# Peptides against a protein of PDB entry 4N3Y, part 48

Target 1, 83 residues: chain A of PDB entry 4N3Y
Amino acid sequence: ETRDQVKKLQLMLRQANDQLEKTMKDKQELEDFIKQSSEDSSHQISALVLRAQASEILLEELQQGLSQAKRDVQEQMAVLMQS

## One batch from the design tools (peptide; made by RFdiffusion4, then SolubleMPNN)

Design b2_p14_6_s2 (from b2_p14_6, 6 letters changed)
Fold by OpenDDE base, seed 3:
Structure b2_p14_6_s2 (fold): chain B 83 residues (1-83), chain C 83 residues (1-83), chain A 14 residues (1-14)
Amino acid sequence: as target 1 above (83 residues)
Amino acid sequence: as target 1 above (83 residues)
Amino acid sequence: SALEQALAQLDQAL
């Protein structure tokens, strides 16, 4: 009957609303996850870049030190040959 | 003596070279990691965006369906009142 | 490698 039809439609409406709310929640959680993941990745990359830069500085210092050490060894060898 | 000094400097030079090579390797590995991480994150974000878009479509469909269902319920109620 | 060669030459000189 018509009354039963109405009741059925009301139930369907409630079910659809529940599905809508669930999907909205899921979408929001996904967006939050994307945002958080992006931020975390950005921060991590920045930190790693800084570490790489520190290594670059160290490499330059080591290169300079090696060059100096080589010169020092050569100088000492020259002294040795003169002794 | 001078000879011992030279030997010491040679050792220091070798040690410095080892450190340099190690640091260069570490730097390269870090750069590779950053590149890989960035690419992976980009792909993941893109995939999640697509999923979010699919959810958006579903939400729109649900909203339209809910509106129609509401109208249908109202129509049936009107019929009921007339019966 | 260039450094290694230089070190090797130095070793021979000693």
Scores: peptide ipSAE 0.024, ipTM 0.487, DockQ to the pose 0.006
Fold by OpenDDE base, seed 5:
Structure b2_p14_6_s2 (fold): chain B 83 residues (1-83), chain C 83 residues (1-83), chain A 14 residues (1-14)
Amino acid sequence: as target 1 above (83 residues)
Amino acid sequence: as target 1 above (83 residues)
Amino acid sequence: SALEQALAQLDQAL
């Protein structure tokens, strides 16, 4: 009878609403996750870039030091040969 | 004596070289990590974006379904009132 | 490396 049909449709509507609310919540959680993950990754990458830059500076200093040391060794060898 | 000085400088040069090689390796590992991490994050974010888009479509469908169901319930209630 | 090789040569020379 029509009353039973109405009750059935009411139930279907409630079920659909429950699913909608759940899906909306899931979507929000996903968006929040993406935002947080992106921010975390950005911060981490920025920190690592700074570290890499610091390493570059150190490498340049070491290269200069090695060049100087090589020259010093050569100079001392020359002195040794003269003695 | 000068020979001892040369040997000392040789040792210093070796130590500097060892540190240079280590630092170069560390820099390379860091660059590789940044690259890999960035790629992984990019892939993950892309996948999550697609998931979010799919959820959006589902939400729109559910909203439409709920609207239709509401209309159907109203129609059936009208029929019930006539019977 | 080239530097290591050079150092080895220096060690050989001394």
Scores: peptide ipSAE 0.036, ipTM 0.486, DockQ to the pose 0.006
Fold by OpenDDE base, seed 4:
Structure b2_p14_6_s2 (fold): chain B 83 residues (1-83), chain C 83 residues (1-83), chain A 14 residues (1-14)
Amino acid sequence: as target 1 above (83 residues)
Amino acid sequence: as target 1 above (83 residues)
Amino acid sequence: SALEQALAQLDQAL
């Protein structure tokens, strides 16, 4: 009776240990996933920010070009009107 | 001659404007993508953090169970040895 | 836009 009960408890302890090890592994994998996901997102966003900055430079250049083109047209129109 | 040059500049101006509008759209889409990506990542990570916390609770419970089971086994063994 | 308006004015003037 007592011996059988001890053996039963030993089995329960082993089962609990196995479950604990599994749960610990699962938790670690989850933490690793979160870490990796965050890093990947951070790097991707950084790259996209740089791309957006490049776009900004182009926008500024285009705006300057448009302004200059407008002035050039106006100047040529003035010449045309005076000729 | 002068008239033709003005017309050429008009065309260039229109082309530049079209390019500017396109670039502005592209920039906006890129910004929207970055924003959405960041939000999606944030929400996903938050959910995973909650899951990890649930795992932590389970780990603590299992550890307590293991400790108790160990004590129970030791107590039963003591009874067995004394009988 | 201001540019669009300027272009329209230019088209009309020429």
Scores: peptide ipSAE 0.025, ipTM 0.485, DockQ to the pose 0.006
Fold by OpenDDE base, seed 2:
Parts: C-alpha cells; sequence; structure tokens
Structure b2_p14_6_s2 (fold): chain B 83 residues (1-83), chain C 83 residues (1-83), chain A 14 residues (1-14)
C-alpha cells in the first residue's frame, strides 16, 4: 500500500516535472518571439520615420518653390502691363 | 511657361503632402499595432509564468511527499523484519 | 488641412 503510494507519487512527480519544463520552454519561446518581433517592428518604424522626414523636407522645399514661382508670375505680369 | 511651372509645382506639392500623410498614418498604425501586440503578449507571458510557478510548487511538494513515502516504506520494512 | 486650403486658394488665384 505504501509502496503503491510511492509509485504513484513518482509518476506524479515526473508528470509535474514534464509540465514544468514544457511551461518554461513555452514561456521562453514567447519571450524570444516578442523580443524579435519588437526589434523588427522598431526597424520598420524607424524607416517610416525617415521616410516621413524626407517627405516633410520635400514639402517645405516645394512650398518655397511654389511661392517663388507665383511671385515670379506676378512680377512678369506687372512688367508686361507696364509695357 | 512660368505658369506651367507653377502648376507643376502645385501638383508635386499635393503629391508630396499626400505621401507625407500616408507615411504618418502608416507609422501610427504600426506603432499602435506594436503597442497592442506587446500588451497581449505580456498578458500571455504572465499567465505562463504563473503556471510555471504553480508547477514548481507542485514539484517541490511531490518531491517532499516522495521522500517521506520512501522513508515510511523503509521504516515499515525494518519493523517487519524485527518481528 | 491648412496646406490643402492654401493650395485651393492658390488654384483660385491663378
Amino acid sequence: as target 1 above (83 residues)
Amino acid sequence: as target 1 above (83 residues)
Amino acid sequence: SALEQALAQLDQAL
């Protein structure tokens, strides 16, 4: 009877150990996944930030050019009307 | 000619603005995704940690029980052999 | 947006 209890506990111990190891493995895999995914996403975000910054600079330059071009047209028209 | 240049710049400006807005939107969506994904994963990891802790406690208890059961068997055998 | 409004005004002026 006591011997049977020992055998039962041994089995339960093995099962518990297996479960523990599996859980630890699963946890580690998930942590690794999160770390890797976060790094990948961070790189992508950085690329998009740079792209946005480039677009902003272009927009500013184009606005300046547009304003100047408009002024040039107005000036040319003024000169033309005086001749 | 200058008028044509202005119109061209206007078009380019609109295109640049559209690209900027799109890029900003894409960036924001990605950031939101990362935040949400990280939160979800964190919850899952926490659950696994708790599970692992429970398994560890069970393992320790079973080990103690196994050791005691073994000692009990040995004691019973010793008594039996003396009778 | 402010930019869109500015562009619209410019289009109207030209």
Scores: peptide ipSAE 0.024, ipTM 0.453, DockQ to the pose 0.007

Design b2_p14_6_s3 (from b2_p14_6, 8 letters changed)
Fold by OpenDDE base, seed 3:
Structure b2_p14_6_s3 (fold): chain B 83 residues (1-83), chain C 83 residues (1-83), chain A 14 residues (1-14)
Amino acid sequence: as target 1 above (83 residues)
Amino acid sequence: as target 1 above (83 residues)
Amino acid sequence: SAEQQMLEQLEQAL
C-alpha cells in the first residue's frame, strides 16, 4: 500500500536526518575538543620548556661553582703542602 | 669548609640534573601524547565525515522515494476520481 | 557555516 510506504519513508527520512544532525554535532565537538586540547597541551609544553631552560641554567651555574670549589680545594692543599 | 661545599654542590648538581632529565622526558611524553591524540581524533573525525556523507546520500534517496510515492498516490487518486 | 546551512535545507525538506 502506497500510503504506508510514504509513511515508512518519512520515518526513515526523519531517522536519517536525526543521525546526520547527531553526526555533525559530534564532529564539531571533536574538532572543538582537539582545538582546546592542543591549546592546553601547548601551554603545558611551554611551561615545561621554561622549566627545562631554568634547570639548564642552574646546572651550568652549579657546574661552574663546582669547578671553582675544586680549584679552591686544590689551592688550599697546595698551600698546606708548601708549609 | 671547602670540601663540604664541594659535596653540597655535587648533590645539588645531581638533583638539578635529575630534574632536568625528568622535565625533558615529561615534555617528550606530552608531545607524543598530543601527536597520538590528534591522530586518534583525526580518524574519528574522518569516520564521522564518512557517516555524514552516507547519511546525506540516504536522505537524498529517501527524499526521492518519498516524492515518487507521493506522486504515485496522487496518480491513484486521480484515477479513482475519474472512475 | 556551510554545514549548518545544509542541515537547515534538509530540515526544510522534511
Scores: peptide ipSAE 0.036, ipTM 0.451, DockQ to the pose 0.010
Fold by OpenDDE base, seed 4:
Structure b2_p14_6_s3 (fold): chain B 83 residues (1-83), chain C 83 residues (1-83), chain A 14 residues (1-14)
Amino acid sequence: as target 1 above (83 residues)
Amino acid sequence: as target 1 above (83 residues)
Amino acid sequence: SAEQQMLEQLEQAL
């Protein structure tokens, strides 16, 4: 019967629409996840870069201190040898 | 005594060197971590992008199916109304 | 989004 066919098709249409809605939601969630992940990664990397830079400064300071200490030792050794 | 001063400075120098070595190692680890994290993020995002694209294709297919179903229903309704 | 608008139109048509 034609009426039955119409009803069947209406059901199929509703089902298709539901699936479409679900898929759209899933896609949006994926996009949101990507966006958030990218932002988080960017921030994290920036923080780590700053940390690395701080360490670099510290390394330079330590190197300078080490060099100075060496000089100081050498100076004192010279005094000792003169005694 | 000058000798004692020299020995003290030698110790300080060794300690400074040890700290320098440690800091250098830490810095390298940070750099390695940043590099690895960036690579991982890039790969992950690429995978998610592909997934999103696949979903887009699916959405388009569903849309087409939905449109066709609507047309089919309308056609059958026309037949019904003629009866 | 364009997709959301399309979905709304489809829902109205049902």
Scores: peptide ipSAE 0.032, ipTM 0.499, DockQ to the pose 0.009
Fold by OpenDDE base, seed 5:
Structure b2_p14_6_s3 (fold): chain B 83 residues (1-83), chain C 83 residues (1-83), chain A 14 residues (1-14)
Amino acid sequence: as target 1 above (83 residues)
Amino acid sequence: as target 1 above (83 residues)
Amino acid sequence: SAEQQMLEQLEQAL
């Protein structure tokens, strides 16, 4: 009967609609998750970059200090050798 | 003694260098992770988009079918009422 | 969505 067919189609349509809604929701949640995760990671990377930059500066300062200290040792040794 | 100071500076420099290297490695690994995660998620989202599109098409088809079925029922009822 | 609204209207009409 056509009436039964109509009822069947209504059921199928509702089922399809439910699936569509679920899919749309899942997609949105995933997009939100990605956005949040990306932002969090971006901030973390920025912090790491700053830390790396600080370390680079420290290394440069230490290298300069080491070079000077080496020269000072050499000078002191030279003085002792002359005595 | 300046000699001891030099040795101390050498140690400090090595320590700083180790920290720098570690930080650089950590940053790189994090960037790689983000890239991979983003790609994976992007593919998943694309699949979901396609599924949503398929559902939209199905819904349209079902709606058309339902409309036709409704008309058919009405026509059949009209025929019966005339008899 | 537009599809959901259409579906609901169609269901009510039947």
Scores: peptide ipSAE 0.034, ipTM 0.461, DockQ to the pose 0.008
Fold by OpenDDE base, seed 2:
Structure b2_p14_6_s3 (fold): chain B 83 residues (1-83), chain C 83 residues (1-83), chain A 14 residues (1-14)
Amino acid sequence: as target 1 above (83 residues)
Amino acid sequence: as target 1 above (83 residues)
Amino acid sequence: SAEQQMLEQLEQAL
């Protein structure tokens, strides 16, 4: 009978609504997670970039020091050979 | 002596270079991971959106069916009362 | 990188 059909459709409607609500919630949670994860990763990358830049500066300074030290050794050796 | 200083600086230079290389590698790996993770998540979100849209359509159809079923019951009851 | 190549050359020269 139509009465039974109404009750069936009512149940189906409730089930569909519950599923829709769940899906929407899951979607929102996923979007929020991705947003937060992306921000966290961006900060980590930035920290690594800064560290890399600091290392590059250090390398340049050490290179200059090494070159100078080598020159100093050469000069000292030249003086020693002249004696 | 200066010779020892040169050797020390050479070691420091190598260590700094190794650290720089490691940092650059780690940065690249992180960027690649974020890119891939973002793409994967985007696909998951899209799938959820499609599912939600399907559920919305179903809900509308069920609502229409429920309303029609209710009207049918009312009409049948009216006929019965007239007899 | 160009910097790494330069460092390697310097190390070889020592």
Scores: peptide ipSAE 0.034, ipTM 0.450, DockQ to the pose 0.008

Design b2_p14_6_s4 (from b2_p14_6, 7 letters changed)
Fold by OpenDDE base, seed 5:
Parts: structure tokens; sequence; C-alpha cells
Structure b2_p14_6_s4 (fold): chain B 83 residues (1-83), chain C 83 residues (1-83), chain A 14 residues (1-14)
């Protein structure tokens, strides 16, 4: 009968609504996750970039030190030759 | 003696070189890590974006289905009233 | 590598 059909359709509508709500929730959670993950990654990358830059400075200092040490060795070798 | 001084300087130079090499290696590893991590994150984000887009399509379909179901229920209610 | 080679040569010379 028509009443039974209506009840069936009501159930279908309720089920569809429940599924819609669930999917909307899932989508929101996904978007939040993406946003958070992206922010975290960005901050991490920035921190690592700073670390790399600091290392670059240190490398430059080391290079300078090595050059100076090389010169010092050469100078001392010259002194040695004069002894 | 001067020779001893030279040997000391050689050692210092060697130590400095070792540190330089190590630091250069560490820098390279860091850069490689950043690159790899960034690529991995980018791919992951892209995949999640696609998933979100698919979910959006599904949500639209569900909304349409709900609207249709609502109309169907209304129509069946009208038929019921005519019985 | 070049520096290490130089150091090796210096070690050999001394």
Amino acid sequence: as target 1 above (83 residues)
Amino acid sequence: as target 1 above (83 residues)
Amino acid sequence: AALEQMLAQLDQAL
C-alpha cells in the first residue's frame, strides 16, 4: 500500500541523511588534517632551512680557518728551512 | 723545535679538514632530507586533495538524492491522501 | 679531496 511505500521512502531518506552527515564530517576532518599537516611541514622545513644556513656559515668559517692553517704551515716550513 | 711546530700545525689542519668534510656531508644529508620530505609531503597532500574532491562530488550526489527522495515522499503522501 | 691530498703530500715531505 501507499503508506508502506511512504514509510520505506522515509527510511531511505533517513539513511541518506545519516550518510550525508557522516560524509560531511569526514570531509571536514580531512580538510583540518591537511591544513594542520601543511602548517607543521612548513614550520619544520623553515626550521631546517635555518639550520642549513647556520651550517653554511660554519662551513665558511672552517674554510677560512683551513686556509689560514695552510698558510701557517707554509710559513713554519719556511722557518724550518732556514734553521 | 720548528719541526715539532709544523707537525702540530699539520695535525690541526688535518683535524680541521676532517671537521669540514663531516660538516659538508651533514649539510648534504640535510638538504637531501629536506628535498625528499618536501616531495613526499607534496605528493601526500595532492593525494588527499583528490580524495577531498571525490568526497565533494559524492556529497553533491547525496544532496541531490535527498532532494529527490524528499519530493518522492511528498508525492506519495499526496497519493495516500487521495486513497 | 684536494685538501686531503695536499695534507698527504705534506706529511710525506716531513
Scores: peptide ipSAE 0.042, ipTM 0.499, DockQ to the pose 0.006
Fold by OpenDDE base, seed 4:
Structure b2_p14_6_s4 (fold): chain B 83 residues (1-83), chain C 83 residues (1-83), chain A 14 residues (1-14)
Amino acid sequence: as target 1 above (83 residues)
Amino acid sequence: as target 1 above (83 residues)
Amino acid sequence: AALEQMLAQLDQAL
């Protein structure tokens, strides 16, 4: 019966619509996840870069300290040899 | 005594060197971590993008299905009204 | 390495 066929198609239409809405939601969630993940990673990397830069400064200071210590030892050695 | 001072400075120099080596190692580890984290994130994001694209295809298919179903219902309704 | 070499030389000198 044509009437029954129409009712069947109406149900199918509703089911398809529900599935479409679900899929659209899932897609949006994926996009949001990607965006959030990217932002989080960007911020984390930025923070770590700053930390690395701080370590760089420390390295330079230590290098200067080593150089100075070497000079101090050399100077004291010279004094010792002349005494 | 000058000799004792020299020995003290030698010790300080060794300590400074040890600290420098440690700091250099720490810096390298930080750089490696940043690099690895960035690569991991890049690959993960790429995979998620592909997943999103697959969902996009599904969305398009569902939209087509919905449109067709709507047309089918309309056609059957027309037949029903004419019978 | 250069520092260690220097330290070794100083140790020998004393």
Scores: peptide ipSAE 0.035, ipTM 0.497, DockQ to the pose 0.006
Fold by OpenDDE base, seed 3:
Structure b2_p14_6_s4 (fold): chain B 83 residues (1-83), chain C 83 residues (1-83), chain A 14 residues (1-14)
Amino acid sequence: as target 1 above (83 residues)
Amino acid sequence: as target 1 above (83 residues)
Amino acid sequence: AALEQMLAQLDQAL
């Protein structure tokens, strides 16, 4: 019957519309998540890079200190052996 | 005493070396973490972008379906009213 | 390491 067919089509239309609305929401959530995640990752990476750069400076300072300490020990050993 | 000074310097040198080794390890761990985190984020974002693109296609299909369903309902209603 | 070797030599010398 035509009336029954119309009612069936109306139901299908409502179901499709509901799915469309859900999909639109899901898409927006995904886009928002991508944006936020990317920003958070960028901030985290930047912070870690800065910390790594600080470690690089510390390494250079320690290497200089070790070189100086080695020279100091060698000098003191020379004094000791000559005394 | 010179001997005591040398022993002190040796201790300081050992301590400095231990700290240097620790700092080198920490730096490497940070670099590895940055690399891995960046790669993981890139993969995750890529996957989400692809899913969003799939949603875009689905939205277009659903919109077309809704338009067709609307036309079908209108046509069936016209038939019903004319019968 | 070179530093460890140097320290070992100094320890032996003292």
Scores: peptide ipSAE 0.034, ipTM 0.499, DockQ to the pose 0.006
Fold by OpenDDE base, seed 2:
Formats: sequence, C-alpha cells, structure tokens
Structure b2_p14_6_s4 (fold): chain B 83 residues (1-83), chain C 83 residues (1-83), chain A 14 residues (1-14)
Amino acid sequence: as target 1 above (83 residues)
Amino acid sequence: as target 1 above (83 residues)
Amino acid sequence: AALEQMLAQLDQAL
C-alpha cells in the first residue's frame, strides 16, 4: 500500500517536472520572440521616420520653389504688359 | 515655359505631400501595432509565469511527499522484520 | 491643409 503510494507520487513528480520544464521553455521562447520582434519593429519605425523626415524637407523645398516660380511668372507678365 | 515649370512643381509638391502623409500614417500604424502586440504578449508571459510558479510549488510539495512516503515504507519494513 | 490652400491659390492666380 505505501509502496504503491510512493510509486504514484514518483509518477506525479515526473509529470510535474515535465510540465515545469515545458512551461519554462515556452516562457523563454516567448520572451525571446518579443525581444527580437521589438528590435525588428524599432528598426522599421526608424526607417519610416527617416523617410518621413526626408519627405518633409522635400516639401519645404518644393514650397519655396513653387512660391518663387509663381513670383517669376507674375514678374514676367508685368514686363510683357509694359511693352 | 515658366508656367510649365510652375505646373511641374505643383505636381511634385502634391506627390511629395501625399507621400509624406502616407509615411506618417504607416509609422503611426506600426507604432500602434507594436504597442498592442507588446501588451498582448506581456499578458501571455505573465500567465505562463504563473503556471510555471504553480508547477514549481507542486514539485516541491510532491518531493516532500515522496521523501516522507519513502521513509514510511522503510519504517514499516523495519517493524515487520522485528516481529 | 495649409499646403492644399497654397496650391489652390496658386492655381487660381495662374
């Protein structure tokens, strides 16, 4: 009777140990995944930020060019009307 | 000629603006995704940690039970041999 | 919005 109880407890212990090891493994894998995913995403975000910044600069330059071009057209028209 | 240049610049400006807006949107969506994904993962990790902790406690208890059961068997055998 | 307004004004002026 007691021997049977020991055998049962041994089995339960083995099962519990297996579950513990599995759970710890799963946890570690998930943590590693999150870490890696976060790093990858951070790089992507940084790349997009740089692209956005470049576009912003281009917009500013184009706005200046557009304004100047508009003024040039107006000036040329004024000269033509005086001739 | 100058008018054509202005028209070209206008088109370029519109294109640049569209790209800027798209890039900003994409960046925001990515940041939102990462934030949400991180929260979800954090919850999963926490759940796994709790499970692992429960398994660890169970292992400790089972080990104690196993050791005690073993001692009980030995004691019973000793009594039987003395009779 | 400001850019769109600027472009609209330019289109009208030309």
Scores: peptide ipSAE 0.031, ipTM 0.470, DockQ to the pose 0.007

Design b2_p14_7_s1 (from b2_p14_7, 5 letters changed)
Fold by OpenDDE base, seed 5:
Structure b2_p14_7_s1 (fold): chain B 83 residues (1-83), chain C 83 residues (1-83), chain A 14 residues (1-14)
Amino acid sequence: as target 1 above (83 residues)
Amino acid sequence: as target 1 above (83 residues)
Amino acid sequence: DAVLAPLEEFERQL
């Protein structure tokens, strides 16, 4: 009886140990995944920020150009109307 | 000519503005995704940590039980050999 | 943590 109990406990212990090792491995893999994913996302965000900044600069330049072009058209029309 | 230039600049400005708005939206969506993903991962990690802790407790209990069972078997064998 | 080694040794002795 006692021998059978020992063998049963040995089986239970092995099963518990296997589960513990698996769980610890899974946890580590998840942490590694999060770290890598966060780094990748950070790089992607940085790239998007730079792209947005480039677009902002372009918008400012185009707005200034548009304002100047509008003034030029108005000046040309004034000359034509006075002829 | 100048009128055509103004219309061209207006088109370019609209296109640049649309791209800027799209980029800003994409950035925000990515940030929201990272936030949600990180929260989900954190919850999953916490669950795994608790499961690992439960396994550790079980292992300690089983090891103690196994040691006791081993002693019991040895004692029983000693009695049998002395008979 | 030393978990399996003592158990395996015990099994070997049986």
Scores: peptide ipSAE 0.066, ipTM 0.474, DockQ to the pose 0.033; fails the geometry check
Fold by OpenDDE base, seed 3:
Structure b2_p14_7_s1 (fold): chain B 83 residues (1-83), chain C 83 residues (1-83), chain A 14 residues (1-14)
Amino acid sequence: as target 1 above (83 residues)
Amino acid sequence: as target 1 above (83 residues)
Amino acid sequence: DAVLAPLEEFERQL
């Protein structure tokens, strides 16, 4: 019957429309997630880079200190051997 | 006493060396983490982009289908009204 | 590493 066919098609249309709306929402959520993920990663990376730079400064200071300490030990050894 | 001073300096040197080694390790770990984090994010983003593109294809198909369904309903309605 | 090697050698000689 034509009437029943129309009703069936109306139902199918509603279902398809609902699915379309859901899919549109899902796509938007994915796009938002991509943006947020990228920004979060960028911020975290920047923070870690700063930490690495701080560590580099410490390394340089330690290297200088160790060099001086070595010199001090050598000087004291010289005194010890000469006394 | 000079001997005791030398021993003290030796200890300080060892401690500083240990700390330096640890710091170097820490720096390397941070650099590795940054690289890995960036790569992981990149891969995830790429996957999500592909999903979004797939959704876009589906959206286009659904839109076309909905348009056709609407036309079909309209046609059936015309038949119904004329019979 | 090249940074630590001289120190390690120095320690060995002490």
Scores: peptide ipSAE 0.070, ipTM 0.501, DockQ to the pose 0.008
Fold by OpenDDE base, seed 4:
Structure b2_p14_7_s1 (fold): chain B 83 residues (1-83), chain C 83 residues (1-83), chain A 14 residues (1-14)
Amino acid sequence: as target 1 above (83 residues)
Amino acid sequence: as target 1 above (83 residues)
Amino acid sequence: DAVLAPLEEFERQL
C-alpha cells in the first residue's frame, strides 16, 4: 500500500515536471516572439521613415520646379502680350 | 514660336502638378501605414506580455506543486525505509 | 537549467 502510494507520487512528479518543462518552453517562445517582433517592427518603421523622408525631399523639389515653371510661363506670356 | 513655347510650358506645369499630387498621396499613405503598424505592434506586444505573465504565474504554481510532491514522496520513502 | 536539472536528478535517484 505504501509502496503503491510512493509509485503513484513518483508518476505525479514526473507528470508535473513534464508540464513544467512545457510551460517553460512556451514562455520562452513567447518572449522570443515578442523580442523578434519588436525588432522587426523597429527596423521596418525605420525603413519606412527613411522612405517618407525621401518623398519629402522629392516633394520639395517638385514644388520648386512648379514654382519655377510658373514663373517661366508668366514671363513668356508677358512677351506674347507685347506682340 | 513663342506661343508654342508657352503651350509647352503649360503642359509641363500640369504634368509637374500631377506628379506632386501623387507624391503627396504616397507620402500620406506611408505615414498612415507607419502609424497603424506601430499601434498594431504595440497592442499585440501588450497582449503577448500579459500572456507571458499568465504563464509565469502558472510556472510558479507548477513549481510549488512539484516541490510539494517531492516532499510527499520523500516522506513516504522514509516510511518505507522504516519497514 | 537551474530548475529542471535538480528535479531530473531527484527523479533519477528515486
Scores: peptide ipSAE 0.079, ipTM 0.504, DockQ to the pose 0.008
Fold by OpenDDE base, seed 2:
Structure b2_p14_7_s1 (fold): chain B 83 residues (1-83), chain C 83 residues (1-83), chain A 14 residues (1-14)
Amino acid sequence: as target 1 above (83 residues)
Amino acid sequence: as target 1 above (83 residues)
Amino acid sequence: DAVLAPLEEFERQL
């Protein structure tokens, strides 16, 4: 009877150990996944930041160009009015 | 001609502004996604950590039980040898 | 829109 108890405990011990190892493995895989996913997304965001900054610079330059073009039109009108 | 230039610049300005706004929106969505995804995964990892810790405790308890069971068998053998 | 409002006003005046 005690022998049977030992055999039972051995089985339970092996099962518990297997579960522990599996759980630790799963945990590590999730941590690795988060790390990798975060790095990938960070790179993507960085690319979008650069694009946004480039667009902002372009917008400012175009606004300046538009203002200058407006002034040029006004100047042309002044010349024509003198004719 | 200058009028045409102004119209062209206006179009370019609007396009640049649209691109800027879209890019900023996309960036924000990615940041929100990372934050949410990280939180979800963190909860999952926490659950696995708890499971692993529980399994580790169980393993230690079973090992102690196994050792005790082994000692009990040895004690029974000693009694039988005295018969 | 602080960027487009002046532009739209300019367009209206053209």
Scores: peptide ipSAE 0.055, ipTM 0.462, DockQ to the pose 0.033

